# Designs tried in a protein design run: peptides against a protein of PDB entry 8BZL. Part 127

Target 1, 228 residues: chain A of PDB entry 8BZL
Amino acid sequence: SYDRAITVFSPDGHLFQVEYAQEAVKKGSTAVGVRGRDIVVLGVEKKSVAKLQDERTVRKICALDDNVCMAFAGLTADARIVINRARVECQSHRLTVEDPVTVEYITRYIASLKQRYTQSNGRRPFGISALIVGFDFDGTPRLYQTDPSGTYHAWKANAIGRGAKSVREFLEKNYTDEAIETDDLTIKLVIKALLEVVQSGGKNIELAVMRRDQSLKILNPEEIEKYV
Target 2, 242 residues: chain B of PDB entry 8BZL
Amino acid sequence: SRRYDSRTTIFSPEGRLYQVEYAMEAIGHAGTCLGILANDGVLLAAERRNIHKLLDEVFFSEKIYKLNEDMACSVAGITSDANVLTNELRLIAQRYLLQYQEPIPCEQLVTALCDIKQAYTQFGGKRPFGVSLLYIGWDKHYGFQLYQSDPSGNYGGWKATCIGNNSAAAVSMLKQDYKEGEMTLKSALALAIKVLNKTMDVSKLSAEKVEIATLTRENGKTVIRVLKQKEVEQLIKKHEEE

## One batch from the design tools (peptide; made by RFdiffusion4, then SolubleMPNN)

Design b1_p16_2_s1 (from b1_p16_2, 8 letters changed)
Fold by OpenDDE base, seed 2:
Structure b1_p16_2_s1 (fold): chain B 228 residues (1-228), chain C 242 residues (1-242), chain A 16 residues (1-16)
Amino acid sequence: as target 1 above (228 residues)
Amino acid sequence: as target 2 above (242 residues)
Amino acid sequence: MDEERRKAMEEKLKEE
């Protein structure tokens, strides 16, 4: 049975399945990324975990490699597929090229994967946007965003998910060289940005920090409250 | 005729490929890209639409891509599709170089990509690429060249052309003002600014909204250069004084 | 614009 094309052009030139996937992202929990001078910070809105859910199983920030991590907004199941593929590629790159991936490289890989799912028979687009952060070999901090269409761009700061508009407006006003002068100020900027849309303060924020030549560190709620 | 609109690219009763036509419609809403061939070089001029304060400045070229040392392209349409095709162009060019120890001729690179585009219109389960490209290049066979390709896999060589928003109006203006055999790169740049000023839906043309690249030959080498914002500002100012 | 007019304009700007 020939798998029918799922993503097709409308008469007015729209790819509705891609647009609808973007709507799925807008319903997702808010994620924020900020690039500092020598730090990258990801913040994510914690969904009200049902009282009986193990908090360990609801991580919205994940490592792709030692030097790269990702946050996403949208369909969690779709994200798992992308994360797994990206992790395999990171390891493959280390084996074949004998160097870790650049943040741009792995972003392009993910973007290409997403694009293929917008053009392949029997496949729908991924219902996720992602913020990808990390350090290149030269120690340069990077932040990239991908969307369901497979587009990607480099950012100083950005947000995705339900509160993205408000968070971006905040970042556009408050992202300055002075605001990211220190690691602590950069972390504070991310927390303040998330607090524009997250109710109940630091208890509903997941925050991760990556510094040069250091592994991803997830901050505990007590550490987050020190910045508020 | 909804059956032909929602399925794999197939012929309508009238012999039309609606998915290809719809892809072309999508391109018509994209930012304007111009190409002009001169006696001493080729240029691309493209509209910048996505100017965000939080973008990292590394994106110097939103719409113009270097393919190899002798070729560049501009894209109108879906950005993700454009990225895939430009990467493919780079791979094709590199494989040719490795195999033959010579740069790929411009038309051969264009044709190779057009075959891929065509395949996406013919083989089941794939949609057409929602992108048109302008190619500029130099080779030892034909010298400076300008090509255009569309979602169907069709291509052609041009002296001057336009893709994207208001392309028909731009082409009309180019036809009126293009002087065959007398076009210098300097005059081509002036013409590009003139056409963009009239075709862009902006009250005032600014250097922030325009990207220009030139391809020239210097000392037996191809030079691809993206103009600095100050240079574009000077071109705009000169046009306003005329 | 009439597709025929567009094609005619394109032909005039094509490299012969």
Scores: peptide ipSAE 0.000, ipTM 0.495, DockQ to the pose 0.037
Fold by OpenDDE base, seed 4:
Structure b1_p16_2_s1 (fold): chain B 228 residues (1-228), chain C 242 residues (1-242), chain A 16 residues (1-16)
Amino acid sequence: as target 1 above (228 residues)
Amino acid sequence: as target 2 above (242 residues)
Amino acid sequence: MDEERRKAMEEKLKEE
């Protein structure tokens, strides 16, 4: 009976529902994250927004708190649940601990949430991977990735979604200390990385930057074109 | 038979818990972890599989976790499950310390986690954790200790053991070469390298693919140290010269 | 493989 979404082990030791959730991520729009020296940058592939769709309705980059933002690949509906839970946790942490969350803390929270959905009866895994970026209170830039299984790791740069392989290959070749020496170079690196999989430049890229002690800034298409 | 494979962990007609067995199968594909108890210390050695250039933190230890000042563990299996369990271990240890104003005895920490693992095999709507752990520690009751636990919630104390890929072969080698009562930490390190060299699915053992942690006592304090790459290289070189 | 694993688990249980 397919009626109970139970993540169970296969005879060969696989969690198929987790693997299938990862396939859902691979079908998602490409997202890229890069950690610079004093900047974190997220970029996402804009799906051809149907001319009639309000661009406001599909934000793939969102703030979790003033010091943390997230991009995701996979099921948008699943992402909303994770984002909302993360936002509540960020606010709760501020109230109870009197400090903002660290990027690692909120990543671990999200990872734990995802993991629980891989082990709870009547629940399926979340069909999303996320890139979580931000600054710790000490001003250290951070980049983390989470997957449907609930694993998380810290990265210098990473990509998720359908074009992730090509983008990662590009980043592996081009991520150097020189390439992230300035904020502008870091932004340029993200744009160049996305252009490996996105055909039409500035119009099909959403880009967000967070600098040290600054709020999340979404770049407009004109600003993006200046870096190409 | 298939009916029992896809449901909550239940007994088969033959009395088998297939979900637990399948969880153990998942662990069999994980990187190798070794534990060896010596007279003057205890060590963990683990295979490092994921070396990615874009990883930010050179995870000093991808597979070895410090639990408290007196204990560490290594994990084989599903990483996300491992993260949950290692966090739980830390919480249990902290709660005990707060309650009793002394570190939790090693076996009690292991048992507490094993009870959790067991519960996930018995209660409806849960799957087993796909993780085995090796625990190293020191306490005033039993001194240096090495434990192994599996998805069923079973555990045991060991002089030397292995989990993960090629664990059976590793255990066989350990049984042959482990000299009870004569094992120094130095000899244990050499033995770990010897076994890993034979059991890891690599053409040549390199320091970048091996993580080693030692637990010793110095001046009445427990010291947990992860070996530097250069130290591991020297151990490998010494083994190759023999 | 399943039987060998079962036996290995049983052997580990019997040594307690």
Scores: peptide ipSAE 0.006, ipTM 0.501, DockQ to the pose 0.057
Fold by OpenDDE base, seed 1:
Structure b1_p16_2_s1 (fold): chain B 228 residues (1-228), chain C 242 residues (1-242), chain A 16 residues (1-16)
Amino acid sequence: as target 1 above (228 residues)
Amino acid sequence: as target 2 above (242 residues)
Amino acid sequence: MDEERRKAMEEKLKEE
């Protein structure tokens, strides 16, 4: 008989499928996000792309809208579903409300989507955590993190994936007002944080930068090496 | 026993809904939240567990949510479930306001959410919400009110109650120290600190680990206020001196 | 918490 209730409570009050989804996230490539004064930065660990693989298809950082981008850790296929729905919501919001989404709004949307998959019949949780960064219409930089349960929080800096613990420890020690005083310093902070867990230096880092009133910029390896 | 563990809508031979009980077990491990009704106000006091240096301080309250101008709630259990339910409460309250051009009575809002909770225990393929709520509010019908609801959809009005970790011990203490008809908001705040100090699984009670909200009436308007850290520190200090 | 225990507690602290 098809067990319709995939995500159920254990006798001790645990949601095993949510916990297992969190384990899937912990196996994912490391992603880091940092909120600066007038900049938001996402960095992701690049897995060695097979020589024959199109690099364009392996992007771990994606735009949700002109003012919001997302990095994720965990199941790539699950991430694609979340990204697509988030993009549709961003466009719908622009059409219906005549303003772009706030970073909090789209984060809450994604979080609600994830939560529903933990309580819906015949559905498993999404095996992804996400870092969502961007600018509100008033120019305020924002960073949010979501997990498979649908929980979300605002952060100054955070990390997800296999190296998240080490990266977070680094950020806890090094995130200061002085460390984010300039855009360049903020970028350097993200790179240094990722280098705690990424082997072979700047060649294995994907970095995206969004400045106030500017579009998302993905840095090329040469640009990243200038900061290392 | 496993046959009944995985299905939310199946009674055990003993007439138990195991998924509801397991949801309540999850709540028992959550941070402590208590509510106290006074003659001149109502309060919620909750344990704050997520103190992280990298959190953006914009979140003044982790567990206490304003629902409308006349009501607030505190949550024990799964945070994501809590977010969904608190959002639903806000939507219900707003729809009522739009329809009737007056704020929703406190008990009606609680009942509306409880019906949703109950549905998640009865309809197949859904798990119960792993959340208990304490509600504080004021309306013109009953004045200051305190309610508790659980994953089953049951609710009740209370003079004082507690949910989450060590809730049974907290309720016992509240029962002993609560003086009917003589409870001021000031005395309720002192009682809240006293109970939290004994029931929270912390070596020392600190203001950073406790959030308190009060609901009062001023000039014919409801005022919901989250106490500042300094105010909570003063309450803790006063308790330590007694 | 046992539903019976909860009901017993409700009776003790329930608002009339």
Scores: peptide ipSAE 0.000, ipTM 0.520, DockQ to the pose 0.044

Design b1_p16_2_s1 (from b1_p16_2, 8 letters changed)
Fold by OpenDDE base, seed 5:
Structure b1_p16_2_s1 (fold): chain B 228 residues (1-228), chain C 242 residues (1-242), chain A 16 residues (1-16)
Amino acid sequence: as target 1 above (228 residues)
Amino acid sequence: as target 2 above (242 residues)
Amino acid sequence: MDEERRKAMEEKLKEE
């Protein structure tokens, strides 16, 4: 009988399955997002790709649409489901509204999806947090974060995953208007933030950049090393 | 602790999905399957555990399944679960072909099944599939490909990998001997025999206990071939002479 | 880390 009631309140008012999903996120690889003036940057800790594994299949940063991309921490298979649904919604919005989604809109969609999985019997929460970045149609850069509960907030900078605490502490100290004055400085800030928790420098970092009116660009290791 | 052992896959306090982990443990006790990507082809090698004289030899392979003209897979884990998943793979591939009038890309087929696997870890009333798969294929986008998927719905592309019994040891051997860019199908076959000889819980490797399939391109067509027992015997003999 | 410090950090990085 209890197999149907997966996410229920404890006597003290806690949703344990949501809290435990958050623990799954904390075990995930670290991701960081920073909003610059005319740029958004995502960085992710590369798990040591097994020597024989194809790097093409180990992408932690993905596009949701031409103007929105996402990084996540937690269960990769769960993330794939969320990404696919978000992509469908982005395309649907373009068809029905004749404009691309705002970053806030797609974040709210993802958040609502997550929340539904915390309230529906026979479903467990998604074991992922996400950093969603992009540009609104007016050219405003945006950064949002979602968690397994379906909550979401707008951020200047944030981090998720196992090293999130240390990265956030670094960002709190170093995120200033001067630090994001240029695109290059913003990229450097993200790299420096990740280096707080990533060993062996630029080889273990995946970095993506989106500039105004430009598509998502994944930096190669050589490009990353220029900023170290 | 026992509450997390229930049929419904739920998170532990530490954020673990124990039912998925237990499914992976079950796969670790299954027969060994290897996959190796070469420049001119890709292969699967699998351990045959059920050698019954009364089995009708008409079966293409015990552990290697043709999915379509361009893809095959091998399975480690629960046979009944494997049958369900391989059937689903064939259906997905066929539906795609009917809808788009072209073969499904290899990674898309793998992803479609992985989404099903993931669903069985998230929705109540069902257990994870106790199966890992190796996929070999060719498509016009990426050429020859090798993928691995697990009960969680995770997957990855590989140059060489192993699932099932002694998979960790096999992977270590593959890492040592696999030469990127220099691997021919011939050398891959030799490597497969070498690794199986060391990782299978048998005193002597025999052709009756090994299934090998190769996927190649001939005249612009994909050819999936299961090696004959005599061919496998020759490979084993060559290995013993080295 | 003190819950108060965490909250202060979150407020600092939140977009107003």
Scores: peptide ipSAE 0.015, ipTM 0.608, DockQ to the pose 0.013; fails the geometry check

Design b1_p16_2_s2 (from b1_p16_2, 9 letters changed)
Fold by OpenDDE base, seed 5:
Structure b1_p16_2_s2 (fold): chain B 228 residues (1-228), chain C 242 residues (1-242), chain A 16 residues (1-16)
Amino acid sequence: as target 1 above (228 residues)
Amino acid sequence: as target 2 above (242 residues)
Amino acid sequence: TDEEWRKAMEEKLKKE
C-alpha cells in the first residue's frame, strides 16, 4: 500500500519524497559554513524572534561534541532527532574507541541515518540539510554537508537554505587563501556572505566559532557588529 | 478540502507537511489558551467551552492539567489526543524522577514529548496529534518558565503566548501590553482577563467560561493553584471597572 | 545547482 511504501521511484527513476524534502530545506533559514586555517565558522540567518519568544530556545547551531558542531536548514523537529542521535554516537565512540569522533566519521553516521529513512518502508526522509564543522584529533579543521538523500561531501565553504544560491555565488568569488589568512578575516568572510541575503546587519545573524583546541563559542550581537 | 485523515504524513511537492498544517488549522478553532510569565510566577488561562451541570466539579480543570509538583499544562485541540499526550507527559516525568531521584527539568519534559510528536509526523501509519500545548513550570536551572509546542514537534520558550481560537489577535495584544521586567503575577492576571475578554467569541466574559491556574514558589516549594470561580469573578469585575 | 557548486569547488581545490 502507498501508506507503507512512502519513498518510491517514479517511472523516470526519481525519488520524489527526497526531492520534496529538499524543497523543505530550501524554505529553511540560510546557514553558511567556512573552514579557515585554524578556525571553523558557522553562521545562520536569525528569523526575527517573536518579540515575546525566549531566544534561548531558538538555537540553530548546536554542539554534537566538544570538537564538532552543526547548523541545519529545514524542519527543526527533524533536526532535533538527528542531533540527539549524533550526540549519542559521539559519546559512544569516546567510550568504545577512547578517542573523539572525526568530523568525517560523524558526518558519515548522520548521512547513513538519513539514507535509511529514504529506503525504509513507513518512514519519510528527514527534511533537513546540515553543515557539520569541527576539528579532527590532529588539529585539522573540517567542513561537511549532508542533504535529505544521505549524501555527504567535504567543503572549504558552503551554504544551505533559502539564500544558499546567493551565498554560494559570493563564496565562489571571495573564498581565497588571503580571505581566510586569519581568524578575524574568516569570521568577516562568513558575515559578508550572510549579508548577501540577510537584511538589517548583525542583529539578524547567529554566529558560532570553533578554534583549534577551544570549545564552541557563540558570538553575541555586539561581537558580531565589530566585524560588520 | 483540508481533511485530517489517517493517511501517512508525506511531503508535498512544495516541501510542506499538509497533515501537520491541517492539524494546526484544527487547533485554531479550539478554545483559547493563554500563558503569561511574571517575575514572581507564571499562569495559564483557558476558555472553558463545556459547561455541563452534570459534570462532577471534582476534576481539577477541563483544559489545565497538573503534570508533576513543578509543572502544569493547558491544551488546545482534539480532547482524545490531549488526554494521550498529558498522560505521556506524566509518565515521562515520573520515569525521570525514578531514574534520577530529582524532578525532570521543564525543557527536558517538553522536548521529550515533542520528540514523540515529531515521530508521529515521520513514521508510517501514524497521523500528527491534533494538539498544541502550553507548559508552565519551575526548575532550579531557569526558574519560572513558559513553553509552547505544536503538532510538528516544534517548541519554544515564551514570556507570553496564546494558542487556539483568535490566537493571533491575542498575541498581538500581549505584545502591546506585556512589560518586560515589570510583570507581576497580579498584573499578569489582569492582562490575561483583558486579552480573553477581547479574543473570546462571547458577548460577556464570565467566570464560568474561564479557567485560570497560577504557579508560584512559597517557602522553597512550587505551588500550583487553580483559581476559584469567585476569584475569577473578582478579576473580571475589576477589569470592567477599569 | 548543488552539483554545479560541487564541480566549481572541486575545480578550485584542484588549482590549489
Scores: peptide ipSAE 0.018, ipTM 0.595, DockQ to the pose 0.012; fails the geometry check
Fold by OpenDDE base, seed 2:
Structure b1_p16_2_s2 (fold): chain B 228 residues (1-228), chain C 242 residues (1-242), chain A 16 residues (1-16)
Amino acid sequence: as target 1 above (228 residues)
Amino acid sequence: as target 2 above (242 residues)
Amino acid sequence: TDEEWRKAMEEKLKKE
């Protein structure tokens, strides 16, 4: 029975399942990405971890490859599927092309995967948006965003999740060449942006930085407090 | 009626494909895209809607895509669907080139994609693509060409046409002002600005909101060029003086 | 046919 189409057009030309997936993203914890001159920074709001929950299991920032990392907002289970597919593709690309993926390439792969789930029988859209950051092999820092629809764009700075509107407004006002002149200033910009929506200070922020030719570094709370 | 619009693309009792019609409604809300065929070239003109301060400037073209050395397209509708289709067009063109050691003829590329679109309207479990495309190109068989395709998988060749918001009004204006056999690329550019100025729901047309690409032949090679903002400003200024 | 489709599209555009 072909009656299993989940995502269909409304009479007004809307894809309601995609719009509802975007609502799921808006309920997610806030994530921020900023591209500096020689650095990319991701910041994520830490959800109140239940006292008995292992903090290691609640990482919202993950590496896709040595040169690419991702933060997401929305359904964590959906994100795991996307992350795993992306990691496999990154490794496959290294084997077949003998070079790491560009940030744009892996973003396009993820976007295409999401789009297919908006058009395939018996599949709902992914309830996630993602910020994908990294360095191309030429050393250029990149930031991309993907949505449940499978759209993607390159950004200087952006935010996703429940506090995204306020964070974006902050970034629109404060993102300048002077504000990203140094790595430290870029990190400070991300922290300040997150503090617009995070109530309980530096303890509720997860921050990751990637510099050119360096692996993803997650900052500890003490390191974050130095920038506040 | 709700039974036919909430399931896979099936025929209504009246013989209508509601999912295809609804996909076309989605396109009607998209930014305007124009195509005009001239004697010495072809152009695409598209409305830019997504101007954001934090966007990386790498977006030279929001709505106009180069497919190969001899073809470009513009899109109206769902951006993610458009990205998938434009990638498929590029792949089809490249496979043809590798297989036959010649560029794919324009109409064959359009037809190949239209077959894919049609399949998404016929085979169970898939929705139609919410995208219409304008294609511009040159080949040795027919010279300069302009095509339009829709979610149904239908296509046609045109001298001038429009897709997206206010497309009906735009086509009406094109029919009135298009001079068959006398259209130069220069006159086509002027016509495009004239039509966009009337069809875009803006008080004043600005170069920031318009993207224009031209396809010409120079020294036996196809040249696809996106106009610079300054060039578009000059075209707008000239229109205002007229 | 392509010609029939073109005519149908032109008619649709006239009704809108």
Scores: peptide ipSAE 0.000, ipTM 0.475, DockQ to the pose 0.046
Fold by OpenDDE base, seed 1:
Structure b1_p16_2_s2 (fold): chain B 228 residues (1-228), chain C 242 residues (1-242), chain A 16 residues (1-16)
Amino acid sequence: as target 1 above (228 residues)
Amino acid sequence: as target 2 above (242 residues)
Amino acid sequence: TDEEWRKAMEEKLKKE
């Protein structure tokens, strides 16, 4: 019965389907986000794409708008739904409000969407966490994280997925004002953080950089190797 | 019995809504939130559990939300559910203001949300919100007010109350120490620290782990203020000296 | 009623 698919409380006050969705996230590829002074950086663990797979189709970092990017950990199919809905909202906001979304706004939208899927009949939680980075219209860099429950918080730096614990521990130790003093240092910090969990060096890292008043730039493997 | 556990809108043979009870159980594990009504103001005090070094300090309060110029609330339970409900409260308050050109009365805002909560216990395919709220406010009808609501959609006005972890013990302490008619905001703050110190599962109460907001009236305007860490430290220090 | 709920809550708190 569809009734079994409903997220309900356990006797102990737990939402099992949300907890299980969080377990799905923990099995996902690692993603890291760092907010610098005038830069936001996303890094993701690149799984060995089968030689026959089009690399363009396996992008784990996507633009939601010109000023907002997202990385995710967990179920890729679930992520597509969230990304598409978020993109539509970003465009709608531009049309109706005549300004791009703030990073907080679109994060709240995504969080609300996720929360609804934890409370709606016949729906399961999204099996994804997301790191959402970008710039507000005033040029302030932002980093937010969402989880399957629909919670969201602002971060200086964070990580999600399989290696998130190790990456977070690294960031807690190494995130300083000095470490993010320049754009290059911020990029290096993200790479070093990912190298805590990625075995094969720069070839298995996807890195995206958004600078103030600039579009999203995905670094190629050669550019990443220059920072290692 | 398991059939009643999984369905949100089915009464048990004993007339219980298990999903509502289980939601309340979830709230019992959440951080402690305390509300105290004084003669010259109202306060909320909440346990801060998520102290992470990488959090962006942009959020003044994790658990205390300003609803409008005259009301604030504190939440115990599922954060995502709390965000949805606090946003709804803000929308209701704003719609009322636009329609009537005056702030919504405190009890009306509480009731409007409680109707939503109740609906999520009665309509099929919905689960209860895993959130209890404390509301503080001022209006021209009743002055300073403190309300509590739970996942069932029930609410009540209180002089002092507590939700979340060790709420029963906190309420017992409040009953013992609350002096009706003589409660100043200053004494209420001291009482809040006293109760939190005894009910929080911490070895030592620190300002980093406590959020406090006060609602007062100054020059015919409501002032909602979140206490600075230094102010909370002073309150804790005073308590330790006593 | 609010009074009935208050009483019920007080009774629940006494049992806890």
Scores: peptide ipSAE 0.000, ipTM 0.497, DockQ to the pose 0.047

Design b1_p16_2_s2 (from b1_p16_2, 9 letters changed)
Fold by OpenDDE base, seed 3:
Structure b1_p16_2_s2 (fold): chain B 228 residues (1-228), chain C 242 residues (1-242), chain A 16 residues (1-16)
Amino acid sequence: as target 1 above (228 residues)
Amino acid sequence: as target 2 above (242 residues)
Amino acid sequence: TDEEWRKAMEEKLKKE
């Protein structure tokens, strides 16, 4: 049966393995991204760290380069592969082109990688969607999303994972120019959006902020609570 | 080529990787392995199942492997798969040492293997490794460390954890008795014996059925030591007296 | 899933 084979077209034109990979993403922890005026913010549902687990080893937001960071939903092991490949590409680009990647460039690279895994014989799709945020060299904040199929689009705000629908609905209602007028308001918007699906408040949120010409900053729980 | 494609780990309609889940299930039937992080060291304790009187070489450690001077691991699952992965860990560690002239950081070694495990869940013609690992180590960045990895290529750092048979019950006991910030290696050893005594399906815990390794720092060097049978017997005896 | 793995680990940790 086509649904038990490599990623091939079904008789009705479906790529079932891609669709099933999207189901894996829907089971992932919720991630949200918002583009502000001079800030990009990523928030991820922080599942309660198991007693005796080291919190340091549970990160869902990572830097790809100094100007780009990524959150994901889906299979963590798959994400690690994508992240590593993207990091190598970012460094390669700096060496060969002598400029950092644009957020679009690295998104396209990741998207192309994912697409190849949907078309290559003997490979399954990556079970991840990603929110990729950062700044282009001109200082323009960017937010992109990519899914297991290898498609990508630019967004003002978006969400992925199990709570994505509710978070997106919230963002559609509340994302306005006024809501992102300041960095603090933008951060607050992300937190409020995550609180639609995350129980127990700020303790279950991982938040990362990248401001123009600044490195990625992961907020500590105390800093997050100030915005709640 | 098509025959191997049918053996590729693929997503179910629900987005599950059944081959990975089945590998994890298989590990649940393997011998128990415990890891406990202490302030002054880290330990592995593993159930020894292959006690054959006819085994010529008492494999000093059936389930605990030294990876380099600063790291060791224990394995739960398919022995042949474990051998491949432990050899790979050693190779990765050696290559890093040769390239950078310093030992590989613990987490980097763990992640390198986890990437290999993940690849065996994604590439055609391959099955997941039927092995979970506990890693103990020391590095200059984070000091003493304990990690767990599974067939999916996921990993995490732990204060204490268990893999293999009755791992859930073992972890429950560890949660109850583990005192964060106050755990000495001595207390960790006692805790390991306590947990193994309750989780191993044996009427009486014997030193022959338990392997224990400790990782400590002495004079600025990492010391990995497998406890002698007599030492394990003493730990068991002490537990029985309490 | 990472979540199932985490939950399984959490459940392993909660059943104590």
Scores: peptide ipSAE 0.006, ipTM 0.595, DockQ to the pose 0.033; fails the geometry check

